# Ledger of designs, part 65: peptides against a protein of PDB entry 5CWW

Target 1, 194 residues: chain A of PDB entry 5CWW
Amino acid sequence: VPKLQGPFDFDLNPEDEQDDEVELKDIYVIGEKPRVADLMRGEEEELEMMKEDQHNGLSLNIICLLSTSGQVKICLDIDGVEAQWLPPRSKNKRLFAPPPEPPSLLTFQTFDTLKPAEVTPDGWPMFSEDATSPYSFYVTHPAGITYISLTPWVFRLESELQSDSEAGTEFRIDLLAKGQGSERDRIFTQTRTQ

## One batch from the design tools (peptide; made by RFdiffusion4, then SolubleMPNN)

Design b2_p17_3_s2 (from b2_p17_3, 7 letters changed)
Fold by OpenDDE base, seed 4:
Order: sequence, then C-alpha cells, then structure tokens
Structure b2_p17_3_s2 (fold): chain B 194 residues (1-194), chain A 17 residues (1-17)
Amino acid sequence: as target 1 above (194 residues)
Amino acid sequence: SKRDAVLEALKEALSKL
C-alpha cells in the first residue's frame, strides 16, 4: 500500500520566516536523476551511457512553490522523497520505531516574478514546463510571463554531491549559496491598455 | 557520507544568508 508522504517540513531561510502567510497556488517538481553511485551498483555495460546522462542532472528532487503574489520558492528535497510503501503489517515493530521524521525541504532560493503593482487578489500564477530543459520553467500570470532556469547552480551542486574530494567543498558550496544563480527573465509583459 | 557532508554544508551556507 502506498504511504502518504507529507506534510513536508520547510526549512525556510530566516529571511523567509518573516514573510506572512504565503498562499501557495502551484507546485512544480523536478524529479531527481539517478546518482552515479546508485547506478554503479548496476551492470557495468550501461555505465558509459549513464555517465553522460548523470552529468546532466541533480540527484535531488527540486520542489518549486508559487504563491498568489508570484513569489517562487526553490526547495531541495534533501531527505529524498522515495515512494514509500507501508511496511507489511508486522504488528510488533510499530511501537519502537520513532515516527519517521517528515521529509524536510530545504529552501534554496526565494524570488518574485511579479511587481507589487501587478499582483491582484484574483491573480493565479501558474508553472509551466520548458520542453527544452528539465531545469527550466515558466511562471505565467495575466501581467506577464517569466522564464526561470536553475541550470546555473544545479550542475555545480551535483558536481559537489558526486565529488570524491572534500577539498574546497565548503567554499564552493558557500559561493553557490551566496550566488543563488537561478536565472529569472521576464519574457513577456502585458501592456495595460489605458 | 560525502553527500551528507555536502548537504550539511549547503544547509549551513544557506542559514548564514
């Protein structure tokens, strides 16, 4: 039987904790790509093709949240939302397993796609995929369309996750966090015909 | 694991922003 997962705990950055009740309107999930180490447990023959594909994705799920105001939160599933199946009803083990900690989402970045004057009470921003990249997407609102790409940091983060060297990791991660690096581009703005 | 260390470093780095 599938286990219902959630609620998710959000590890919000301290800056995000001060924001009032963000009404979420949409969620966009970018599924993880298999980790090299996990694929190395498979048969050697598929290794070469898999290496090329593995260099092109994050071994973490990314969960993007969109508010009514057009705020986007980019969250990382650091705990790994695996499809959990209810363990077979062994009657006796229920008592001592600590409740599994709810999967936590780490907020990597928060940004707005709308100007304050573009926000409307009835506004309904939505995500849409970019068919050309799994790490790019659009936010569509009546006021405009914003292109978003996570590519500037995703591959760098994955490189660290796959690295056999710990040397300089903290520094590179610090730079990655400070840089944030998501591309945000307003590709269309609705002209208010006065 | 190294992966865990990277994730912890990321958490720490983000908490300092």
Scores: peptide ipSAE 0.616, ipTM 0.954, DockQ to the pose 0.732; fails the geometry check
Fold by OpenDDE base, seed 1:
Structure b2_p17_3_s2 (fold): chain B 194 residues (1-194), chain A 17 residues (1-17)
Amino acid sequence: as target 1 above (194 residues)
Amino acid sequence: SKRDAVLEALKEALSKL
């Protein structure tokens, strides 16, 4: 039986500490792509074909959180949520390893999809997938629809994670963090009929 | 691991924002 995972701890930036009162309404998970290096520990010849597939995703889970106000928080699963199984019912008192620390989510980016004037008490924003891209999605709200793409930074982050060169990594990571380059486009706005 | 170093660098970079 799979073990229920969670709660998750959130590593928030100091600026995000004010979010302690944010009511979450929806969660959107983008599962990690398999690390080719971890899969290929047995098959040297297939390594070259799968290198092309390496460029198609992030080897980290992405967890997107959506608040009642239409705030999106993009979190990275740094610790890796490994599939936890309930210990087999076998009677051997294997020393229960201390319960694994709850996985920590790193907040990568926070942004709003709604203007303050569009936030309503009855508003219920929701995520929906983009069938054309695993790293793109929509936030739908009665006030409008926002397209979001993580593509601008996901592949750069994966490139750093897979790079053999340590030269300039810190600098590029600093730029990546500061750039927070998720694409955000309001594709529809509902005109309030007065 | 190198991966862990990248992730720690990312965590540090984000904490300074």
Scores: peptide ipSAE 0.614, ipTM 0.953, DockQ to the pose 0.747
Fold by OpenDDE base, seed 5:
Structure b2_p17_3_s2 (fold): chain B 194 residues (1-194), chain A 17 residues (1-17)
Amino acid sequence: as target 1 above (194 residues)
Amino acid sequence: SKRDAVLEALKEALSKL
């Protein structure tokens, strides 16, 4: 029997901890790509095909959260969420294993897709995929459509996760965090013809 | 692991923003 997982703890930036209770409307998940080291245990031929796909995605799940106000939070699954099953009804020793630590998501970036004047109480923003890229998506709202791309930082983060060199990693990660480099472009705005 | 060190460095970097 599958075990229900959650709630997730969100590691929010200190600035986000002061924000009032954000009402979430939608969630968009970008699944992790397999790690090259885990693929090396398989057939060498699958490795050549994945190396030729120079677009090796991130070996972390990305969880995007969308509020009623059009705020987007980009979160990373650092711990890795595995499917949990209820232990088999073995009659014997319930050794109380300490409860597993709750899964934590790291907030990488927060930004708005709507102007304050576009926010409505009955607004329902939604995510939609980009068929051309696994790391790009749209936020659709009655006021307009916003294109978002994570590509400016995703491949750089994966390069650090897969590198054998520890030299300069801390510095490059600091630059990556400060850059907050997700692309955001309003591709459509609804003209109020009144 | 090196992977864990990268993730901890990322947590630390984001906490300073």
Scores: peptide ipSAE 0.614, ipTM 0.954, DockQ to the pose 0.762
Fold by OpenDDE base, seed 3:
Structure b2_p17_3_s2 (fold): chain B 194 residues (1-194), chain A 17 residues (1-17)
Amino acid sequence: as target 1 above (194 residues)
Amino acid sequence: SKRDAVLEALKEALSKL
């Protein structure tokens, strides 16, 4: 039986700390891809499939949060949240292991998918996956549909995580953080028939 | 580790925004 995980701690930037009680409506999780170093210790067949995938996914879980107002928060699991299972009903009173510390999520980016005039009290935004890419998804709302892609930065971040060179890492990471280059495109807008 | 250094650099960079 899976164990319920959470609450999560959020590492927010100073601007996000001022964001009042955001009512969450949906969560979308992009699972981590195995690290190249971990693959090299695995079976040769898994190695061949991953060598052909020139686009090794991010070796971190991504957690996307969606508010009632259509705000999206992109978070990175930097601590590595593993799936926890309830221990089998063994008669041995396992000593209460202290509850694991709640995982910390790093907020990478926050952005809106709706204009202020499109936000409604009865609006219910939802995530939907993109079948063409694991790092792309849609936000659907009665006012419209927004395409989102994390691909512009995900592969660059993974390249830094896998690099043996420390030269220029801080500079490239600083540029990555400042760029916050998630693609966002409103692909459909519902015309208000007046 | 190198990985940890990258993650710390990212955390620091994001905290300055």
Scores: peptide ipSAE 0.615, ipTM 0.954, DockQ to the pose 0.714

Design b2_p17_3_s3 (from b2_p17_3, 6 letters changed)
Fold by OpenDDE base, seed 1:
Structure b2_p17_3_s3 (fold): chain B 194 residues (1-194), chain A 17 residues (1-17)
Amino acid sequence: as target 1 above (194 residues)
Amino acid sequence: SKREAVLNALKEALSKL
């Protein structure tokens, strides 16, 4: 039987600590792409074909959180949510390893999809997938629809994770963190009929 | 691991924002 995972701890930036009262309405998960190096520990010949597929994803789970106000929080699963199984019912008192610490989510980026004037008490923003890209999605709200793409930074982060060179990594990661380059485009705005 | 080093660098970089 799969073990229920969670709660998740959020590593928030100090600026995001004011978000303690943010009511979450929806969650969108982008599953990690398999790390080729981890898959290929047995099959040298398939290594070259799968290298092309490696360029198409992040080897980390991405968890997007959506608040009632239309705030999106992009979180990275750094610890890796491994599939936890209930311990087999076998009677051997194996020393229960201390319960694994709850996985921590690192907040990568926070941004709003709604203007303050568009936020309504009855507004219910929701995520929806983009069928054309695993790293793009929509936030739908009665006030409008926002397209979001993580593509601008996801592939750069994966490149750093897969790079053999340590030279300049810290600098590039610093730029990546500061750039917070998710694409955001309001594709539809509902005109209030007065 | 190198991966862990990158992730730690990312965590540190984000904490300074």
Scores: peptide ipSAE 0.613, ipTM 0.953, DockQ to the pose 0.769
Fold by OpenDDE base, seed 3:
Structure b2_p17_3_s3 (fold): chain B 194 residues (1-194), chain A 17 residues (1-17)
Amino acid sequence: as target 1 above (194 residues)
Amino acid sequence: SKREAVLNALKEALSKL
């Protein structure tokens, strides 16, 4: 039986610390791709198929949060949240283990998908996957549909995580953080028939 | 590790925004 995980701690930037009680409506999780070092411990046949996929994936879980107002928060699981299972009934010995510390999520980016005038009390934004890319998705709302892609920065971040060179890493990571290069495109807007 | 150094650099960079 899977164990319920959470609550999660959020590492917020100083601007996000001022954001009051955001009512969450949906969560979208992009699972990590295996690291090159972890693949090298597998069977050689599995290694060849995964080598092409490695260049396009992030070796961190991404957790996207969606509010009632259409705000999206992109979080990174830097601590590595693993699936936890309830121990079998026969081993009562772990009942007194201290609860593990809640995992910390790093907030990478926050942005809105709705204009203030599009936010409604009965609005229900939802995530939908993009079948063409694991790092792209849609936010659907009665006011419109927004396409989101994380691919521009995901690739760059993974390249730094896999690089053996420390030269210029801090500079490139600083540029990555400042750029916040997620693509966001409103692909459909519902015309209010007056 | 190199990985930890990258993640720490990212955390620091984001905290300054």
Scores: peptide ipSAE 0.610, ipTM 0.953, DockQ to the pose 0.717
Fold by OpenDDE base, seed 4:
Structure b2_p17_3_s3 (fold): chain B 194 residues (1-194), chain A 17 residues (1-17)
Amino acid sequence: as target 1 above (194 residues)
Amino acid sequence: SKREAVLNALKEALSKL
């Protein structure tokens, strides 16, 4: 039997904790790519093709949240939302397993796609995929369309996750966090015909 | 693990922003 997962805990950055009740309107999920280490447990023959594909994705799920105001939160599933099946009803083990900690989402970045004057009470921004990249997407609102790409940081983060070298990791991760690096480009703006 | 170390470093780095 599938286990219902959630609620998700959001590890919000301290800056995001001060924001009032963000009304979420849409969610966009970028599924993780298999980790090299997990694939190395498979048969050696597929290793070469898999290496090329593995260099091109993050071994973490990314969950993007979109508010009514056009705010986007980029969250990382650090705990790994795996498809959980209810363990077979062994009657006796229920008592002593601490409740599994709810999966936590780490907020990597928060940014706006709308100007304050573009926000409307009835506004309904939506995500849409970019067919050319799994790590790029659009936010569509009546006021305009914003292109977003996570590619500037995703591959760097994955490189750190897969690296056997610990040298300089903390420094590179610090730079990655400070840089944020998501591309945001308003590709269309609706002209208010006065 | 290395992975856990990276994720912990990321959490720490983000908490300092």
Scores: peptide ipSAE 0.611, ipTM 0.953, DockQ to the pose 0.731
Fold by OpenDDE base, seed 5:
Formats: sequence, C-alpha cells, structure tokens
Structure b2_p17_3_s3 (fold): chain B 194 residues (1-194), chain A 17 residues (1-17)
Amino acid sequence: as target 1 above (194 residues)
Amino acid sequence: SKREAVLNALKEALSKL
C-alpha cells in the first residue's frame, strides 16, 4: 500500500518568511534527469546517447509553485522524494525507527508574473508546458501570458553537481544564487478595450 | 559526497540573500 507523503517543508529565503500566507493555485513539476554516474552502471550505448544530448538536464526535481497573485516560486528537491510504501504487516518487532525527516524543498527563486493592477481576487493563473524545452513553461492569466525559462542556471548547477573538482565550487554556487537568472517575458497582454 | 557539498553550498548561498 502506498504511503501518503508530505506536507513538504519549504526552505524559504528570510524575505519570503515575512510574506503573508500565499494562496497557491497551481504546481508544475520538472522531473529529474538520470545522473551520469548512475547510467555508467548500465550499457555504454545509453551513455553515448545521453552525452550526445548536450542538454543533460538537472539531476534534481524542480517544483514550481504559483499563487493567486501570479507569484512564482522555483523550488529544488534536494533530498530526493522516493515512493514510500507501508511496511508489510510483519507480526514482530516494531523497532520504532526514528520517523524519517520530513522532505524539504529549497526555494531557489521567487518572482511575480503580474503587475499589482492586474491581480484580481477571482484570478486563476495556471502553468502550461513548452513543447520545445523541458525547462521552459508559461503562466497563463486573464491579464496575459508570461514565458519562463530556467535554462540560464539549470545547466550550470548540473555542471557543479557532476564535477569532480572542488576548486572554486563555492564561489560559482554563490554567483549562481546571486544571479537568480530565470528568464521572464510577457508574450501577451489582454487589452481592456473590448 | 561532492553532490552533498554542492547542495550545502547552495543552501548557504541562498540563506545569505
């Protein structure tokens, strides 16, 4: 029997901890790509195909959260969420293993897709995929459509995760965090004149 | 591991923003 997982703890930036209770409307998940080291245990041919795909994605799940106000939070699954099952009804020793630590998501970036004047109490923003890229998506709202791309930082983060060199890692990660480099472009705005 | 070190560095970097 599957075990229900959650709630997730969100590691929010200190600035986000002061934000009032954000009403979430939608969630968009970008699944992790296999790690090269895990593929090396398989057939060499699968490794060549994945190396030729120069677009080796991130070996972390990305969880995007969308509020009623059009705020987007980009979160990373650092711990890795595995499917949990209820232990078999073995009659014997309930050794109380300590409860597993709750799964934590790390908030990488927070930004708005709507102007304050575009926010409505009955607004229902939604995510939609980009068929051309696994790391790009759209936020659709009655006021307009916003294109978002995570590509400016995703491949740099994966390069650090897969690198054998420890030299300069801390500095490059600091620059990556400060850059907050997700692309955001309003591709459509609804004109009120109809 | 190297992976854990990168993720810990990322957590620390984001906490300073």
Scores: peptide ipSAE 0.610, ipTM 0.953, DockQ to the pose 0.761

Design b2_p17_4_s3 (from b2_p17_4, 5 letters changed)
Fold by OpenDDE base, seed 5:
Structure b2_p17_4_s3 (fold): chain B 194 residues (1-194), chain A 17 residues (1-17)
Amino acid sequence: as target 1 above (194 residues)
Amino acid sequence: TEELAKKLAELVERRKA
């Protein structure tokens, strides 16, 4: 039986200026690039084909959170949370080691997809995938559709994670943190038929 | 942003160790 995981601690949660409890409506997870070499131990030919088609993805899981107000929070799984299974009911009451510290998510970016006038109490924003890119997705709301792409920073971050050189790492990370972050484009707006 | 940069740097260092 899978173990329920959570709560997750949010590291660097910017004080949401709005004292209002952010009600989450949807979650979108972008899995880390599979270590195909570890999964395909024995199928060398398929491994080479997958290496070429494996667009260099991030070696971290990305967790996107969506609120009723259309706020998107992009979080990085820095601890590498793995699926946990309930131990078989072995009778040995092993003294529960103190529960491990809850896993942390690093908040990379927070932004809005809706204008204040578009926010409704009964809003139901939802994530949907982009079939053309694993690091792009859409936020659909009754007021409109927003395209989001993580590509401006994901590949740069992965380059730093895989770099053998420490030279310039601090500078490039600083530029990454201060950069524009994710691309956003409102591709559709519902015209209020007055 | 400075805190984010610090946390990202720590992450990079941890992955290289």
Scores: peptide ipSAE 0.560, ipTM 0.938, DockQ to the pose 0.759
Fold by OpenDDE base, seed 1:
Structure b2_p17_4_s3 (fold): chain B 194 residues (1-194), chain A 17 residues (1-17)
Amino acid sequence: as target 1 above (194 residues)
Amino acid sequence: TEELAKKLAELVERRKA
C-alpha cells in the first residue's frame, strides 16, 4: 500500500494575501530523469536509449499546482521525495525516529493562466500532458487552453546541477531566478456567446 | 528573486557535494 505523503512545506511561497485562500484543483508531477547509475543494472540496449534521454531532463521532480483561479505554481522537489510504501508489518522495531521534517518544495514560479474576468467560481482547470515533451503541458479551462513549457529554464538548471565547475554558477543562477521563467501561450480562447 | 537565487545556489551546492 502506498504511504500517503505530506503535507509539503512550500519554500518561497509569495505571501500573496490570496495564498491562504488558494483552492487547489489539480496537480501535475514531472518526474526526474533516472540517473544513469541506477539504469546501469538494466539491459545494455535500454541503457543506450536512456542515455540519450537522460541528457534531456532535470534531475529533480517538478510539482505543478493549479488553483481554481487558474494560478499555476511550479515547485521543485529539492529534498528528493521518493515514493514511500508502508513498511511490511514487521512487528518490533519502534524506531522512534524523530518525525521526519516535512519535505519542502521550492516555489520556482507562480503565474496566472486566466484573466480576472475569466475566473469563475465553478471553473475547473485541469492539467494535461504534452506528448511531444515531458517538460511541456496544457492548462485547460472553460475559458481557454494555455500551453506551458518549462524548457526555457529546466535545461539551464540541469546544466548547473551537473556542472563540475563553480565558475560563474552564481551569476547563471541569478539569471535563472530573474528570468521570465516558463513559456506561456494561450492557444485557445472560448468566445462567450453573448 | 534574490531569495530564489539563493535557494537555487544552495541546491546546486548540495548536489555537487
Scores: peptide ipSAE 0.562, ipTM 0.939, DockQ to the pose 0.768
Fold by OpenDDE base, seed 3:
Structure b2_p17_4_s3 (fold): chain B 194 residues (1-194), chain A 17 residues (1-17)
Amino acid sequence: as target 1 above (194 residues)
Amino acid sequence: TEELAKKLAELVERRKA
């Protein structure tokens, strides 16, 4: 039986300037790529072929949150949250270890996919995957469809996480944090037939 | 933004240790 996880603490939750309670409608998780070294601990020959796939994904889980207003929040799993299962009912009253500190998510970016005039009380935005890229997805709403790509920053962040050199890391991380972040493009807008 | 940069830097340092 899967164990219910949470609550999650949001580290650096930008003060939502909007006093309005953000109601979440959907969640989209991009799983971390397993470290090739950890997967291939038994098969040396296949390791060389996977190293050539230069576009190794991020070694962190990414959690995307979508509100009813079309706001997207991109969060990084910095603590490495793993799937937890309830221990089989062994009769031994394991002394309840104090509940571990709740895992933290780092908010990387927050942005809107809808214009204020497109937001409706009965709106139901949803995530959908892009079959061509693990780091791209769509937000669909009755008002339109928005393409989102994390590729502008994901590979740069992974390069810093895997680098053995500290030279210039602080500067590159500062540029990454101050950058435009994710690519977003409205690929379809529903024409209001008046 | 400065806080984000700080947290990302801390993450990178933690992964290298």
Scores: peptide ipSAE 0.559, ipTM 0.938, DockQ to the pose 0.768
Fold by OpenDDE base, seed 4:
Structure b2_p17_4_s3 (fold): chain B 194 residues (1-194), chain A 17 residues (1-17)
Amino acid sequence: as target 1 above (194 residues)
Amino acid sequence: TEELAKKLAELVERRKA
């Protein structure tokens, strides 16, 4: 049986200025891509050729959160949260180790997909995948559909995570953090039938 | 943004260690 995981702590969660508890409606998880080096342990020669073609995705899980207001939060799983199964009922009362510190998610970016006038109390925004890219997805709402792509930063971040050199890393990371982040495009807007 | 950069840098360093 899968174990319920959470709560998660959000690192760098911007204080939602609105005292209103952001009600989450949907979660979208982009699973980490395995490190090529870890997969190819033992096949060194094929590793180099595969490294070039493997625009390997990010070696971190990405957790996307969607609120009723159409706010998207992009979070990185920095602790490497794995799917956990309920331990078999081992009779041994293992001393409750202090509850492990809740896993932390690093908030990379927060943005809106809806205009204020499009937000409704009964809003039902939903994530949907993009079949063409694992790092792109859609937010669907009755008011419109927004395309989102993480590709502008994901591959650059992965490059830093896989880099053997420290030279320039700080600078490149700073550019990543200061950049526009994820691509967003409203691909459909529901016209109010007057 | 600066804090994000710091956290990302820390993440990168932890992965290299």
Scores: peptide ipSAE 0.562, ipTM 0.938, DockQ to the pose 0.772

Design b2_p17_6_s2 (from b2_p17_6, 5 letters changed)
Fold by OpenDDE base, seed 5:
Structure b2_p17_6_s2 (fold): chain B 194 residues (1-194), chain A 17 residues (1-17)
Amino acid sequence: as target 1 above (194 residues)
Amino acid sequence: TDELAKKLAELVKRRKA
């Protein structure tokens, strides 16, 4: 039986100065691209094509959270959370291991997809995938549709994670953290026919 | 942003070790 995982701790939750409990409505996960070398120990030709495609992915899971107000939070799985199974009922529950620290998510970016006037109490924003890119997606709401792309920073972060050199890493990471972050574009707005 | 940079730098260092 799969083990239920959570809650996750958010390491850098900016104090949402808004006392209002952010009600989450949806979650979107972009899985880590597996090292193909570990999966395809037998097929060299498919390995080369997949290596070119793998150079184009992040070696971390990305968790996107969406609130009722249309706020998006982009989080990184820094601990490498794996699927856990309930241990077989072996009687030797070592009762005394301190509970493992809850897995942490690193909040990379938080932003809004709706204007304040577009937020409704019964709003139901939803994520949907972009078939053309694993690092792009849409937020759909009755007020409109917003395109989001993580590509401006994902490949730069992966380059640092895979770099053999420590030279300049701290500087490039600082630039990445202070950069514009994800691309956002409102592609559709519902006109209120009043 | 400074805290984010520190955490990302720590992550990169941990992956290289």
Scores: peptide ipSAE 0.565, ipTM 0.941, DockQ to the pose 0.797
Fold by OpenDDE base, seed 3:
Structure b2_p17_6_s2 (fold): chain B 194 residues (1-194), chain A 17 residues (1-17)
Amino acid sequence: as target 1 above (194 residues)
Amino acid sequence: TDELAKKLAELVKRRKA
């Protein structure tokens, strides 16, 4: 039986966003690519294919949150949350270790996909995958469709996570954090027939 | 942004250790 995980603590939530008023409607998870070093003794051919794939993904889970107003929050799993299963009903009342500290998510970026005039009380925005890229997706709403891509920063972040050298890392991370972040493009807008 | 940069730098350091 899967164990219910949470609550999650959000690290670096901007103080000015009254998070208490944000009603979440959807969640989109981009799973981490397995590190070849964490891949047990698989066949050499699978290991070589995975080495080529290691350069094509982030070694962190990404959690995207979507509000009723069309706000997207991009969060990084910095603690490495793993799927937890309830132990089989062993009769031994193991003394419940104090619950571990709740895992933290790092908020990387927050942005809107809707204009204020497009937000409606009955609006229901949803995530959908992009079959052409694991780090791209769509936000669909009655007012329109927005394409989002994480590719501008994901591969740069992974390069720093896998680098053996610390030279220039702090500077490149500072540029990454202060950059424009994710690509966003409104690919469709519903014309209000008056 | 400065706090984000610090947290990302700490993450990178932890992964390299």
Scores: peptide ipSAE 0.563, ipTM 0.941, DockQ to the pose 0.797
Fold by OpenDDE base, seed 1:
Structure b2_p17_6_s2 (fold): chain B 194 residues (1-194), chain A 17 residues (1-17)
Amino acid sequence: as target 1 above (194 residues)
Amino acid sequence: TDELAKKLAELVKRRKA
C-alpha cells in the first residue's frame, strides 16, 4: 500500500503570500529523469534509450498546481520526495525517529491562464499532457485551452545541477529566476455565443 | 525573484556536494 505523503509545505515568494487561499482544482506531476544507476539494472537496449532521455530531463520532480481561477503554480520538489511504501508489517522497530519535517516545494513560477472575465464560479480547469514533450502540457477550461512549456528554463536548470564548475552558476541562476520562465500560449478561445 | 534565486543557488550547491 502506498504511503500517503503530505501535506507539503510551500516555499513561496513573498509576492505569492496571498495565494494561501487558492482553491486547487488539479495537480500535474512531471517526474524526475531516471537515475543512471537505477537504469543499470535494465536491458542494454533499454539503457541506451533511457540515456538519450536522461539528457533531456530535469533531475527534480516538478509539481504543477491548478486553481479554479486558472492560476498555475510551478513547484520544484527540492527535497527529492521519493515514493514511500508502508513498511511491511515487520514488528518492533519503534524507530521513534522524530517525524520527518514535511517536504517542501519551491514555487518557481505562478501565472494565470485565464483573463479575469473568463473566470467562472463553476470553472473546471484541467491539466493534460503533451505526448510530444514531457515538459509541455495543456490547461483546458471552458473559456479556452492554454499550451504551457517548461523547456525554456528546465534544461538550463538541469545544466546547472549537472555542472562540475561553480563558475558563473550564481549569475546564471539569477538570470534564470528573473527570466520569462515558462512558455505560455493560448491556442484556443471559446467565443461566447451572445 | 531574489529569494527564488537564492533558493535555487542553494539547491544547486546541495546537489553538487
Scores: peptide ipSAE 0.563, ipTM 0.940, DockQ to the pose 0.722
Fold by OpenDDE base, seed 2:
Structure b2_p17_6_s2 (fold): chain B 194 residues (1-194), chain A 17 residues (1-17)
Amino acid sequence: as target 1 above (194 residues)
Amino acid sequence: TDELAKKLAELVKRRKA
């Protein structure tokens, strides 16, 4: 039987985000690209094609959270949360194993997709995938549609995760963290027909 | 941003170990 996972701890909430009970409305998960080497132990020819494709993704799960207000939070699964199963009913469950620390999500970026005037109590923002890229998606709301792309930073982060050299890593990571982050473009705005 | 950079750096270090 699959085990329910969570809650997740959020390590970096920006201080300015008041612990206001951000009501989440939707979640969008971008799964890590599987290490092809582990999957393809048998097929040499597909290994070469997939090696080229392996350079096209992050070795971390990305969890995108969407609030009622249209706030998007981009989180990284830094702990590598795997599917868990209920432990077999072995009799000797040590009753007092300290509860495992909840897995942590690292908040990479938080941003709004709606203007304050566009936020409505009945508004229901939703994620939708971009068929052209796993690292791009849309936020749809009655007020409009926003395109989001993680590509500006995802590949850079992956490059650091896969690098053999520690030289300059801290500097490049600092640049990554201070960068503009995700691309955001409002592609449609609903005109209020008066 | 500084905290983010630190956490990312820690992540990178953990993955390289």
Scores: peptide ipSAE 0.565, ipTM 0.941, DockQ to the pose 0.801

